# Peptides against a protein of PDB entry 5LHZ: the designs that were tried, part 28

Target 1, 78 residues: chain A of PDB entry 5LHZ
Amino acid sequence: QLLKSVFVKNVGWATQLTSGAVWVQFNDGSQLVVQAGVSSISYTSPNGQTTRYGENEKLPDYIKQKLQCLSSILLMFS

## One batch from the design tools (peptide)

Design b1_p28_2_s4 (made by RFdiffusion4, then SolubleMPNN; from b1_p28_2, 17 letters changed)
Fold by OpenDDE base, seed 3:
Structure b1_p28_2_s4 (fold): chain B 78 residues (1-78), chain A 28 residues (1-28)
Amino acid sequence: as target 1 above (78 residues)
Amino acid sequence: MSFPSSSELIKELRELAAELHQKILEQQ
């Protein structure tokens, strides 16, 4: 269930779920999910392929950039 | 710009997500 969705200019939509997860749908069609209490993250490319990264895995630069966008979004509510 | 390590960034995002979740619940 959705608790709140926020539109962020030049980024996309960020949705807070009742599970605690933050789900971001970027303008380029990619998606990113981060959840409180879960150390792994989920990235979905524009073609729909989903990859889950653990806390100790090296992230591609483009995913780090998406994480920075998400960080900026979350800071707007902190 | 430079990014923090993967572990540091994920930790930050988890904390921020938890804070956001709590704030939203308090508004219900």
Scores: peptide ipSAE 0.104, ipTM 0.562, DockQ to the pose 0.852
Fold by OpenDDE base, seed 5:
Structure b1_p28_2_s4 (fold): chain B 78 residues (1-78), chain A 28 residues (1-28)
Amino acid sequence: as target 1 above (78 residues)
Amino acid sequence: MSFPSSSELIKELRELAAELHQKILEQQ
């Protein structure tokens, strides 16, 4: 279940779930589900393919780029 | 539980972003 959604400029929409996880829908159609304190993440490509990455797995560059984009913008907000 | 306000959600996202930034750095 979702709680609330916010629009993040130049990124997409971010929605917090009742579980505490954050569901991000990027402008290119890809999606991420991440949660503070949880090392694993879920990535869905624009074509709908979903992959779960555990704490011992190295993230592909295209996923790191999306996380970095989100991180950089959010850290600049007051 | 109560729904977060826009400000509360942004605060949570910033904390998450900081954590993710560190994890990305460690993978470089």
Scores: peptide ipSAE 0.107, ipTM 0.568, DockQ to the pose 0.061
Fold by OpenDDE base, seed 1:
Structure b1_p28_2_s4 (fold): chain B 78 residues (1-78), chain A 28 residues (1-28)
Amino acid sequence: as target 1 above (78 residues)
Amino acid sequence: MSFPSSSELIKELRELAAELHQKILEQQ
């Protein structure tokens, strides 16, 4: 179910899945799965525990920071 | 099968990140 994987320095690895989702593996061992058209996100902590956040749920700051970091770094490339 | 290039994946990731970040700003 994996497509292309790309290394993003200072972030980790990003992979597009056949489902259309984007799977990000951060350097700290956490993971994030996001998909266009799907307002919920899936976060996996470094210990392997996964939490799914709905569209109206407040995200923890550390997750928001990862999203912001991802956005900021990717904007530097194109 | 056709796989996205690195640039295409980065583009998609950027769009997704921007979309989610915007939603976060609007919802919280």
Scores: peptide ipSAE 0.115, ipTM 0.576, DockQ to the pose 0.061
Fold by OpenDDE base, seed 2:
Structure b1_p28_2_s4 (fold): chain B 78 residues (1-78), chain A 28 residues (1-28)
Amino acid sequence: as target 1 above (78 residues)
Amino acid sequence: MSFPSSSELIKELRELAAELHQKILEQQ
């Protein structure tokens, strides 16, 4: 269930879920679900394929780039 | 019951971003 959505400049839309997770919809059509305190993340490609990565799995570079972009922008505007 | 404001959501995102940033650094 959704709580509230906010626009993140140059990234897309971020929505907090009732679970506490954050659902990010990027401009390229990909999606990311992450949650503080939870080591696993869920990535959905623009074609709709979803992959979940655990804490011991190395993230693909294209996912790292999205996370880094999101992280850097949010920290920069803190 | 109560929905967070935009500022409250951004606050949560910033905290999450800090954790993710650390994770990324550990993977490279």
Scores: peptide ipSAE 0.113, ipTM 0.575, DockQ to the pose 0.061

## One batch from the design tools (peptide)

Design b1_p29_1 (made by RFdiffusion4)
Fold by OpenDDE base, seed 1:
Structure b1_p29_1 (fold): chain B 78 residues (1-78), chain A 29 residues (1-29)
Amino acid sequence: as target 1 above (78 residues)
Amino acid sequence: EVSLSDFHPTEEQKTSFEQLHSKVQHFLS
């Protein structure tokens, strides 16, 4: 279930879920889901492939870039 | 630059977002 969605210029949409997670839908069609209390993040590529990354895993650079973007969004939310 | 549409989170929501920010920073560290 969705609580609130906000438009992020040049990024896409960021949505808070009732679970407490934040779901970002990027303009390129990819998606990120992060949630407190969960030791992994979920990335979905534009083709629909979903990968979960643990906090100690080596992340692809393009994932890091999207996480940096998410970081900025979260700062603006807070 | 990141720009948001109008959004006015509650204090509880702000706390939640701070927690998520900390998590994301951990992934990036």
Scores: peptide ipSAE 0.590, ipTM 0.879, DockQ to the pose 0.442
Fold by OpenDDE base, seed 5:
Structure b1_p29_1 (fold): chain B 78 residues (1-78), chain A 29 residues (1-29)
Amino acid sequence: as target 1 above (78 residues)
Amino acid sequence: EVSLSDFHPTEEQKTSFEQLHSKVQHFLS
């Protein structure tokens, strides 16, 4: 369930879920989900393929870039 | 550059976002 959705210029939408997760829907059609208490993050590519990454797993650079964007969003939220 | 629409989070929400920020930074480190 959605708590609040925020439009992020040049990025897309960021939504807080009742679970405590933050769901980012990027303009390129990709998505990220991060949640407290979960040791992995979820990335969904534009084609709908979802991959979960562990906290000690090497991330593709394009994922890191999106996480940096998410980091900025979270910082602005706080 | 990131720009947000009008958003007024509660203190509880801010705490949650701080925790998530820390988690994301961990993934990036």
Scores: peptide ipSAE 0.589, ipTM 0.879, DockQ to the pose 0.458
Fold by OpenDDE base, seed 2:
Structure b1_p29_1 (fold): chain B 78 residues (1-78), chain A 29 residues (1-29)
Amino acid sequence: as target 1 above (78 residues)
Amino acid sequence: EVSLSDFHPTEEQKTSFEQLHSKVQHFLS
């Protein structure tokens, strides 16, 4: 299931899954999961509540910030 | 600034990450 986990300084952990998804566990306890071929992203709050956002949905600012962080991580992985 | 632990992805992995990056950018557009 887990292919590789990478420690990201001041962010947390980023893990590549066998599914092709990337799973980011942020230091604040929140999580993001992004996978190619899926039209939504998954956010899990620190309290464990998960919300899926479609590509045309309005995103909360804090989600955008974490997506921007994920974007930077993905560029570093590339 | 974001820094990573030692990580040496394969070319296949790099391609996958590029695809994911494109997707994320779409969400942010």
Scores: peptide ipSAE 0.588, ipTM 0.878, DockQ to the pose 0.460
Fold by OpenDDE base, seed 4:
Structure b1_p29_1 (fold): chain B 78 residues (1-78), chain A 29 residues (1-29)
Amino acid sequence: as target 1 above (78 residues)
Amino acid sequence: EVSLSDFHPTEEQKTSFEQLHSKVQHFLS
């Protein structure tokens, strides 16, 4: 369930869920979900295909870029 | 640089965001 959504300029929307997850909907149509206590992150491409990545898995560069963006968002939220 | 809409999180929410930030940094390490 939804707790709070915030608009992030030049990025999209960031939403905190009651589960403790943060869900980012990027302007390019992709999505990221990260959650405390879960060892993986979830990426959804603009076409709706979802991939989960483990914490020690090598990440594609485009995923790292979006995670860097998410890092900045989380830092601003704290 | 990140620009946010108006948002004033509680202390509990801030703690949650700090935990998530740590997780993301771990993925990027």
Scores: peptide ipSAE 0.590, ipTM 0.880, DockQ to the pose 0.441

Design b1_p29_1_s1 (made by RFdiffusion4, then SolubleMPNN; from b1_p29_1, 14 letters changed)
Fold by OpenDDE base, seed 4:
Structure b1_p29_1_s1 (fold): chain B 78 residues (1-78), chain A 29 residues (1-29)
Amino acid sequence: as target 1 above (78 residues)
Amino acid sequence: MVSLEDYVPTAEEQEQFKKLLQKVQSFLS
């Protein structure tokens, strides 16, 4: 279930879910789901392929870049 | 739906964002 959606210019949409997760829909068609208390993140590529990464796994650079973007946004409102 | 420029988080949302920030930073560290 959705709580609130925020449009972020040059990034995409960020939606907070009732679960506490944040669902980011990037302009490039990819998606990212992050939730506190969960040791993994979910990334969906533009073609619809979903991959889950653990916090101790080596992340692809493009995933790190998206997380860094999310981090910058979260810092504005934390 | 609101734009980032107009978004004002509640105190509860701020707390959730702090927790999420810590999670994201753990992946980037």
Scores: peptide ipSAE 0.581, ipTM 0.877, DockQ to the pose 0.859
Fold by OpenDDE base, seed 3:
Structure b1_p29_1_s1 (fold): chain B 78 residues (1-78), chain A 29 residues (1-29)
Amino acid sequence: as target 1 above (78 residues)
Amino acid sequence: MVSLEDYVPTAEEQEQFKKLLQKVQSFLS
């Protein structure tokens, strides 16, 4: 279930889920799901393919950039 | 829908964001 959705200019939408996770829907059609206490993150490409990454895995640059963007947003409100 | 410029997080949301920030940063390090 969804709690609240925030529009971020030049990024997309960020939604808080009842699970405590944050669901980011980027303007390019990709998606990220991040949740504290979970050892992996979920990335969905624009074509709908979903991949989970562990915290010790090397991330593709395009995913790293999206996480960096999310990090910047979280810093504003933490 | 809430715009970022109008968004004011609650204390609980701020705490959640801190935890999420730690998680995200762990993936970037």
Scores: peptide ipSAE 0.584, ipTM 0.877, DockQ to the pose 0.836
Fold by OpenDDE base, seed 1:
Structure b1_p29_1_s1 (fold): chain B 78 residues (1-78), chain A 29 residues (1-29)
Amino acid sequence: as target 1 above (78 residues)
Amino acid sequence: MVSLEDYVPTAEEQEQFKKLLQKVQSFLS
């Protein structure tokens, strides 16, 4: 269930879920789901393929870039 | 729906964002 959605210029949409997770829908069609207390993140590619990554896994650079983007957004509100 | 420029988080939301930020940063470290 959705709580609140925020439009982020040149990024996409960031939505808070009732679970406490943040769901980011990027302009390129990819998606990230991140939740505190969960040891993994979920990435969905534009073609719909979903992959979960643990915090100790080596992340692809394109995932890191999107996480950096999310980090920058979160810094504005934390 | 709100734009980023207009969004003002509650104290509770700020706390959740801090926790989330720590999570994200742990993945980037």
Scores: peptide ipSAE 0.581, ipTM 0.876, DockQ to the pose 0.856
Fold by OpenDDE base, seed 5:
Structure b1_p29_1_s1 (fold): chain B 78 residues (1-78), chain A 29 residues (1-29)
Amino acid sequence: as target 1 above (78 residues)
Amino acid sequence: MVSLEDYVPTAEEQEQFKKLLQKVQSFLS
């Protein structure tokens, strides 16, 4: 279930879920799901392929860019 | 739907964002 959706200019949409997760839908069609208490993050590419990354994995640069964007947004409101 | 410039998080939301921020930053380390 969705709680609240926030529009972020030049980024996309960020939605809070009842599960405690944040679901980001980027303008390029990719998606990112992050949840506290879960040791992995979920990334969905524009073509619909979903990959989970563990907290100790080396991330592709394009994933790091998405996470850096999310980090900047979270920092504004934390 | 809320625009970023109009969004004001509640105290509970701020706490959740801090937890998420820690997680995201750990992935970027």
Scores: peptide ipSAE 0.583, ipTM 0.877, DockQ to the pose 0.828

Design b1_p29_1_s2 (made by RFdiffusion4, then SolubleMPNN; from b1_p29_1, 14 letters changed)
Fold by OpenDDE base, seed 1:
Structure b1_p29_1_s2 (fold): chain B 78 residues (1-78), chain A 29 residues (1-29)
Amino acid sequence: as target 1 above (78 residues)
Amino acid sequence: MVELEDYVPSEEEKEQFKKLLEKVQSFLS
């Protein structure tokens, strides 16, 4: 379930879930879900394919860029 | 540049966002 959503200019929508996770819907159609206490992140490509990555796994550069963007957002919220 | 719409998180939300930030930064390191 959703708690609240915030529009982020030049990024998309960031939503806090009841689980405490953050769900980002990027303008390019991709999605990212991150939750504290969970050792993996979930990325959904614009075509709908979902992949989970572990924290010790080598990430594609485009995923790192999304995470860097999310980092900037979270820094503003915290 | 990242800009947020008007939003003021509670102290509890700030703490949760800090935890999430640490998680994300762990993936980036």
Scores: peptide ipSAE 0.540, ipTM 0.840, DockQ to the pose 0.489
Fold by OpenDDE base, seed 5:
Structure b1_p29_1_s2 (fold): chain B 78 residues (1-78), chain A 29 residues (1-29)
Amino acid sequence: as target 1 above (78 residues)
Amino acid sequence: MVELEDYVPSEEEKEQFKKLLEKVQSFLS
């Protein structure tokens, strides 16, 4: 399922999956999975709790921060 | 600022990342 992984300084690892999704493993132990064509994103907290958020759902600030970080990463690769 | 290790994405990967970027931005908007 894994294609390539890249190290992002002060962030963690970003991995592209065969599905087309990007899986980010942050240094704080949290994880984020985003995939085009999927109406939700998946966030896993450091304690292992996974939550899915929809596009119209109000996001916690800490989730937005993670997404902003991912946005910066994706922008560099796109 | 985000810094990446040396990595050169293919054109296909760039397209995928662009789509993902649009998705992420939709969540942030």
Scores: peptide ipSAE 0.537, ipTM 0.839, DockQ to the pose 0.483
Fold by OpenDDE base, seed 4:
Structure b1_p29_1_s2 (fold): chain B 78 residues (1-78), chain A 29 residues (1-29)
Amino acid sequence: as target 1 above (78 residues)
Amino acid sequence: MVELEDYVPSEEEKEQFKKLLEKVQSFLS
């Protein structure tokens, strides 16, 4: 369930879930779900394909870029 | 809807974001 959604200019929407996860909907149509205490992240490509990546897996650069963006936002609000 | 400029996180939210930040940074390390 959704708690709060924040619009981030030039990024998209970031939504806090009741689970504590953050769900980011990027302007390019991709999505990212990150949750503390979970050893994986969920990435959904613009075509709707969802992939989970473990912490020790090599991430594609396009996902790293999204995570770096999210990191910047989280740092701002932490 | 809340704009980024108007968003002021609570202490609880700050704590959660800190945990999330650590998670994200772990993936980027």
Scores: peptide ipSAE 0.543, ipTM 0.839, DockQ to the pose 0.841
Fold by OpenDDE base, seed 2:
Structure b1_p29_1_s2 (fold): chain B 78 residues (1-78), chain A 29 residues (1-29)
Amino acid sequence: as target 1 above (78 residues)
Amino acid sequence: MVELEDYVPSEEEKEQFKKLLEKVQSFLS
């Protein structure tokens, strides 16, 4: 369930969920879900394919870019 | 809808975002 959503210029939407997770909907149509205390992240490609990555997995560069973007957003709010 | 420039997080939200940041940075390290 959603708590609140913030529109980030040139990025997309960042939504805080009741679970404590953050759900980012990027302008390219991809999505990313990250939650503290969970050992994996969820990425959904623009075509709707969802993949979970563990904390010990090697991430594709495009995923790292999304995470870096999220990191920048979180820094503004922390 | 809330624009980023108008969003003011509470202290509780700041703490939660800090924890999320640590998680994200863990994946990037």
Scores: peptide ipSAE 0.545, ipTM 0.840, DockQ to the pose 0.869

Design b1_p29_1_s4 (made by RFdiffusion4, then SolubleMPNN; from b1_p29_1, 13 letters changed)
Fold by OpenDDE base, seed 5:
Structure b1_p29_1_s4 (fold): chain B 78 residues (1-78), chain A 29 residues (1-29)
Amino acid sequence: as target 1 above (78 residues)
Amino acid sequence: MVSLEDYVPSEEEKKQFQKLLEKVQSFLS
């Protein structure tokens, strides 16, 4: 299910999935999955707890920071 | 494994990343 994994210095790993999603594994042990056509994102905390957030849901700041990081990465590739 | 500095996305990858970028920006708005 993995297509390609890219190492991002001081961030972690960003992986393309066959579904078209991007799976980010941050250095702090947290994970983020974003997929086009899906109205939610998936965040996994370092302890393994997974939470899904909807498009209109208020996000915790720490998740916004990780999304901002992902945004910066995606900008480099787009 | 590919380093960011060496990574060159294909046109299809660029298109997919653009879609994902728009989604991420929506969540950040």
Scores: peptide ipSAE 0.566, ipTM 0.864, DockQ to the pose 0.868
Fold by OpenDDE base, seed 1:
Structure b1_p29_1_s4 (fold): chain B 78 residues (1-78), chain A 29 residues (1-29)
Amino acid sequence: as target 1 above (78 residues)
Amino acid sequence: MVSLEDYVPSEEEKKQFQKLLEKVQSFLS
């Protein structure tokens, strides 16, 4: 369930879920779900394929870039 | 729907965002 959605210029939408997770919908059609207390993150590619990555896994560069983007957004909110 | 410029997080939201930030930074470290 959704709590609040924020439009982020040149990024897309960031939504807070009732679970405490943040759901980012990027302009390229990809999605990222991050939740504190969960040991993995969820990435959905533009074609709809979802992959979960553990904290110790080697991430693709494009995932790192999106996480960096999310980090920058969270810094503005915290 | 709220634009980033108009969004003002509550204290509780700030705490949650800080936790998320730490998690994200952990993935990036």
Scores: peptide ipSAE 0.563, ipTM 0.862, DockQ to the pose 0.863
Fold by OpenDDE base, seed 3:
Structure b1_p29_1_s4 (fold): chain B 78 residues (1-78), chain A 29 residues (1-29)
Amino acid sequence: as target 1 above (78 residues)
Amino acid sequence: MVSLEDYVPSEEEKKQFQKLLEKVQSFLS
């Protein structure tokens, strides 16, 4: 369930879940879920396909771009 | 719903965001 949602200009929505995860809904329709204590991240493409990536897996460039965006957001609130 | 201009994280939220930041950075390393 949801705790708090923040609108981020030119990005989309960032939502904090009760689990401690952060759920980002990008303007392009993709989604990213990151949670401390979980060894993987979850990416959902605009067509609804979900893929989980482990910490040591080779990431596609578009995933790295999303993570970099999330990093910038987190830095603003740390 | 909170606008970016009005969002002020608590100290506990800052700690959680720091943990998430470290995870994200590990993926980008």
Scores: peptide ipSAE 0.562, ipTM 0.860, DockQ to the pose 0.842
Fold by OpenDDE base, seed 4:
Structure b1_p29_1_s4 (fold): chain B 78 residues (1-78), chain A 29 residues (1-29)
Amino acid sequence: as target 1 above (78 residues)
Amino acid sequence: MVSLEDYVPSEEEKKQFQKLLEKVQSFLS
């Protein structure tokens, strides 16, 4: 379930879930789900393919860029 | 709907965002 959705200019939508996760819907159609206490992150490509990445895995650069974007947003509100 | 400019997180939200931030930064390390 959704708690709150925030529009982020030039990024997309960031939604806080009741689980405590943050769900980001980027303007390029991709999605990212991050939750504290979970050892993986979930990335969904624009074509709908979902991939989970563990904390010890090498991340594609495009995912690192999105995580960096999310980091900047979270830092703003932490 | 709330825009980024108007969003004011609660103290509880700040705590959760801090935990998420640490997680994200861990992935970026």
Scores: peptide ipSAE 0.565, ipTM 0.863, DockQ to the pose 0.827

Design b1_p29_2 (made by RFdiffusion4)
Fold by OpenDDE base, seed 5:
Structure b1_p29_2 (fold): chain B 78 residues (1-78), chain A 29 residues (1-29)
Amino acid sequence: as target 1 above (78 residues)
Amino acid sequence: SQEPFTEEEEAEIEAQLETEIAELEAEAE
């Protein structure tokens, strides 16, 4: 179910599933999951707390930054 | 459009991916 995994310097490791979901494990211990076709994201903080954010939900700046990283990583997969 | 993963599915995916990524990271060191 894994398409490919890539290492992004100063960011972390990212893996794309055949489903279109992309999972990034950041160097700070946090995690971000984005699923293709789904307008929600899942963020896991370094302490293990997971939060799901909807399409129109305001995201904390630190999560927006991680999303930008993830978006950049997605370009590496395609 | 694709439905969101259930919490159980996400947990399984994350567990599997965490293992895979950990292995890849270890191989890189």
Scores: peptide ipSAE 0.027, ipTM 0.510, DockQ to the pose 0.696
Fold by OpenDDE base, seed 1:
Structure b1_p29_2 (fold): chain B 78 residues (1-78), chain A 29 residues (1-29)
Amino acid sequence: as target 1 above (78 residues)
Amino acid sequence: SQEPFTEEEEAEIEAQLETEIAELEAEAE
């Protein structure tokens, strides 16, 4: 079930489910799905290629940068 | 420019997210 969708300036649109998962569609065309309590993430590049990262994997810097946006997104969902 | 999701798009997003959550949870196990 969808809880809320919000626009974050200079980031994109984010949608949160009751499960705690957050889906972000970034302005650059990429997408990120994260789940509360789960350290793995799913990243979709602008060309549609999806990569899933486990909890112990080294993340590319551009992924880390997108994850840093989540703090601001979660504040907007509060 | 990204526009607000339509009701149809939200339904699609929810379905896709639920599938993705299942996959992410399985990967995390």
Scores: peptide ipSAE 0.028, ipTM 0.527, DockQ to the pose 0.055
Fold by OpenDDE base, seed 4:
Structure b1_p29_2 (fold): chain B 78 residues (1-78), chain A 29 residues (1-29)
Amino acid sequence: as target 1 above (78 residues)
Amino acid sequence: SQEPFTEEEEAEIEAQLETEIAELEAEAE
């Protein structure tokens, strides 16, 4: 269930779910799902391949960059 | 199923997510 969606210029769409998760659909076609209390993230590449990264797992730089984008989005929400 | 979060709950979730993101980035360094 959707809580709210917001368009973020030069990033994409960010949607907060009633589950508490935040789902970002980036302009490049990739997607990122993060949920508070869960030390893992789900990344979907533009080609549709989904990868889950666990706690302490090494993240590719491009994933870190997208997490930073998400952080910026959350800052805008607050 | 879960009812929509209140504004206060939403703010808390956002703060928690921000913290989690920072932790994930730090742990992945």
Scores: peptide ipSAE 0.034, ipTM 0.473, DockQ to the pose 0.033
Fold by OpenDDE base, seed 2:
Formats: sequence, C-alpha cells, structure tokens
Structure b1_p29_2 (fold): chain B 78 residues (1-78), chain A 29 residues (1-29)
Amino acid sequence: as target 1 above (78 residues)
Amino acid sequence: SQEPFTEEEEAEIEAQLETEIAELEAEAE
C-alpha cells in the first residue's frame, strides 16, 4: 500500500509503500527502487531500460550519486 | 516538472512497485 508521495527539491518525486520500499522518479527521467533491508536495487534509465544490481555488485558512480539522494529521502519519510 | 500523481496513477505505480519489489527480494535471497 502507498504511504505517501513527496517532492524533493532538485531531485524529483518519491513514493513510499508500507513495505518500506521507495520509488524515486528523478528529474532526469531515471528511476530508482530501493527497500530498507534489501541490498538489491533497481535502476531504470530515461529510455526505460531497467537494470537490477545485487549484493556485492559494483555500482556505477551515477547510481551511487542517486542513492545518496535517496538516503536523504528516506530520512524524510521517517 | 513532475506533478503529484492522480489516484489512478498511484494505483498503477503501486501495482508496478509491488511486482518490482517481489522480484528484487527474490533476487536478493
């Protein structure tokens, strides 16, 4: 179930589910799905291509940057 | 700029997220 959607300035819109998962739609058209307690993440590029990253997998720098933004978003939901 | 989602859009988003979450959790295990 959807808890709420929030706008994060200079980042985009974020939607959190009761499961704890957060879906972020960045201003550049990319998307990121992350859930607390789950080390895997899902990234969707602006062209719609989705890539899943598992544990111990090297993340591209641009993904890490978006994750940093997401960390701040998660704090906003708490 | 991105606008707030309509109730219909939120329902679609939730459905997509639930599917994605299930797949992510399965992959993580």
Scores: peptide ipSAE 0.029, ipTM 0.529, DockQ to the pose 0.039

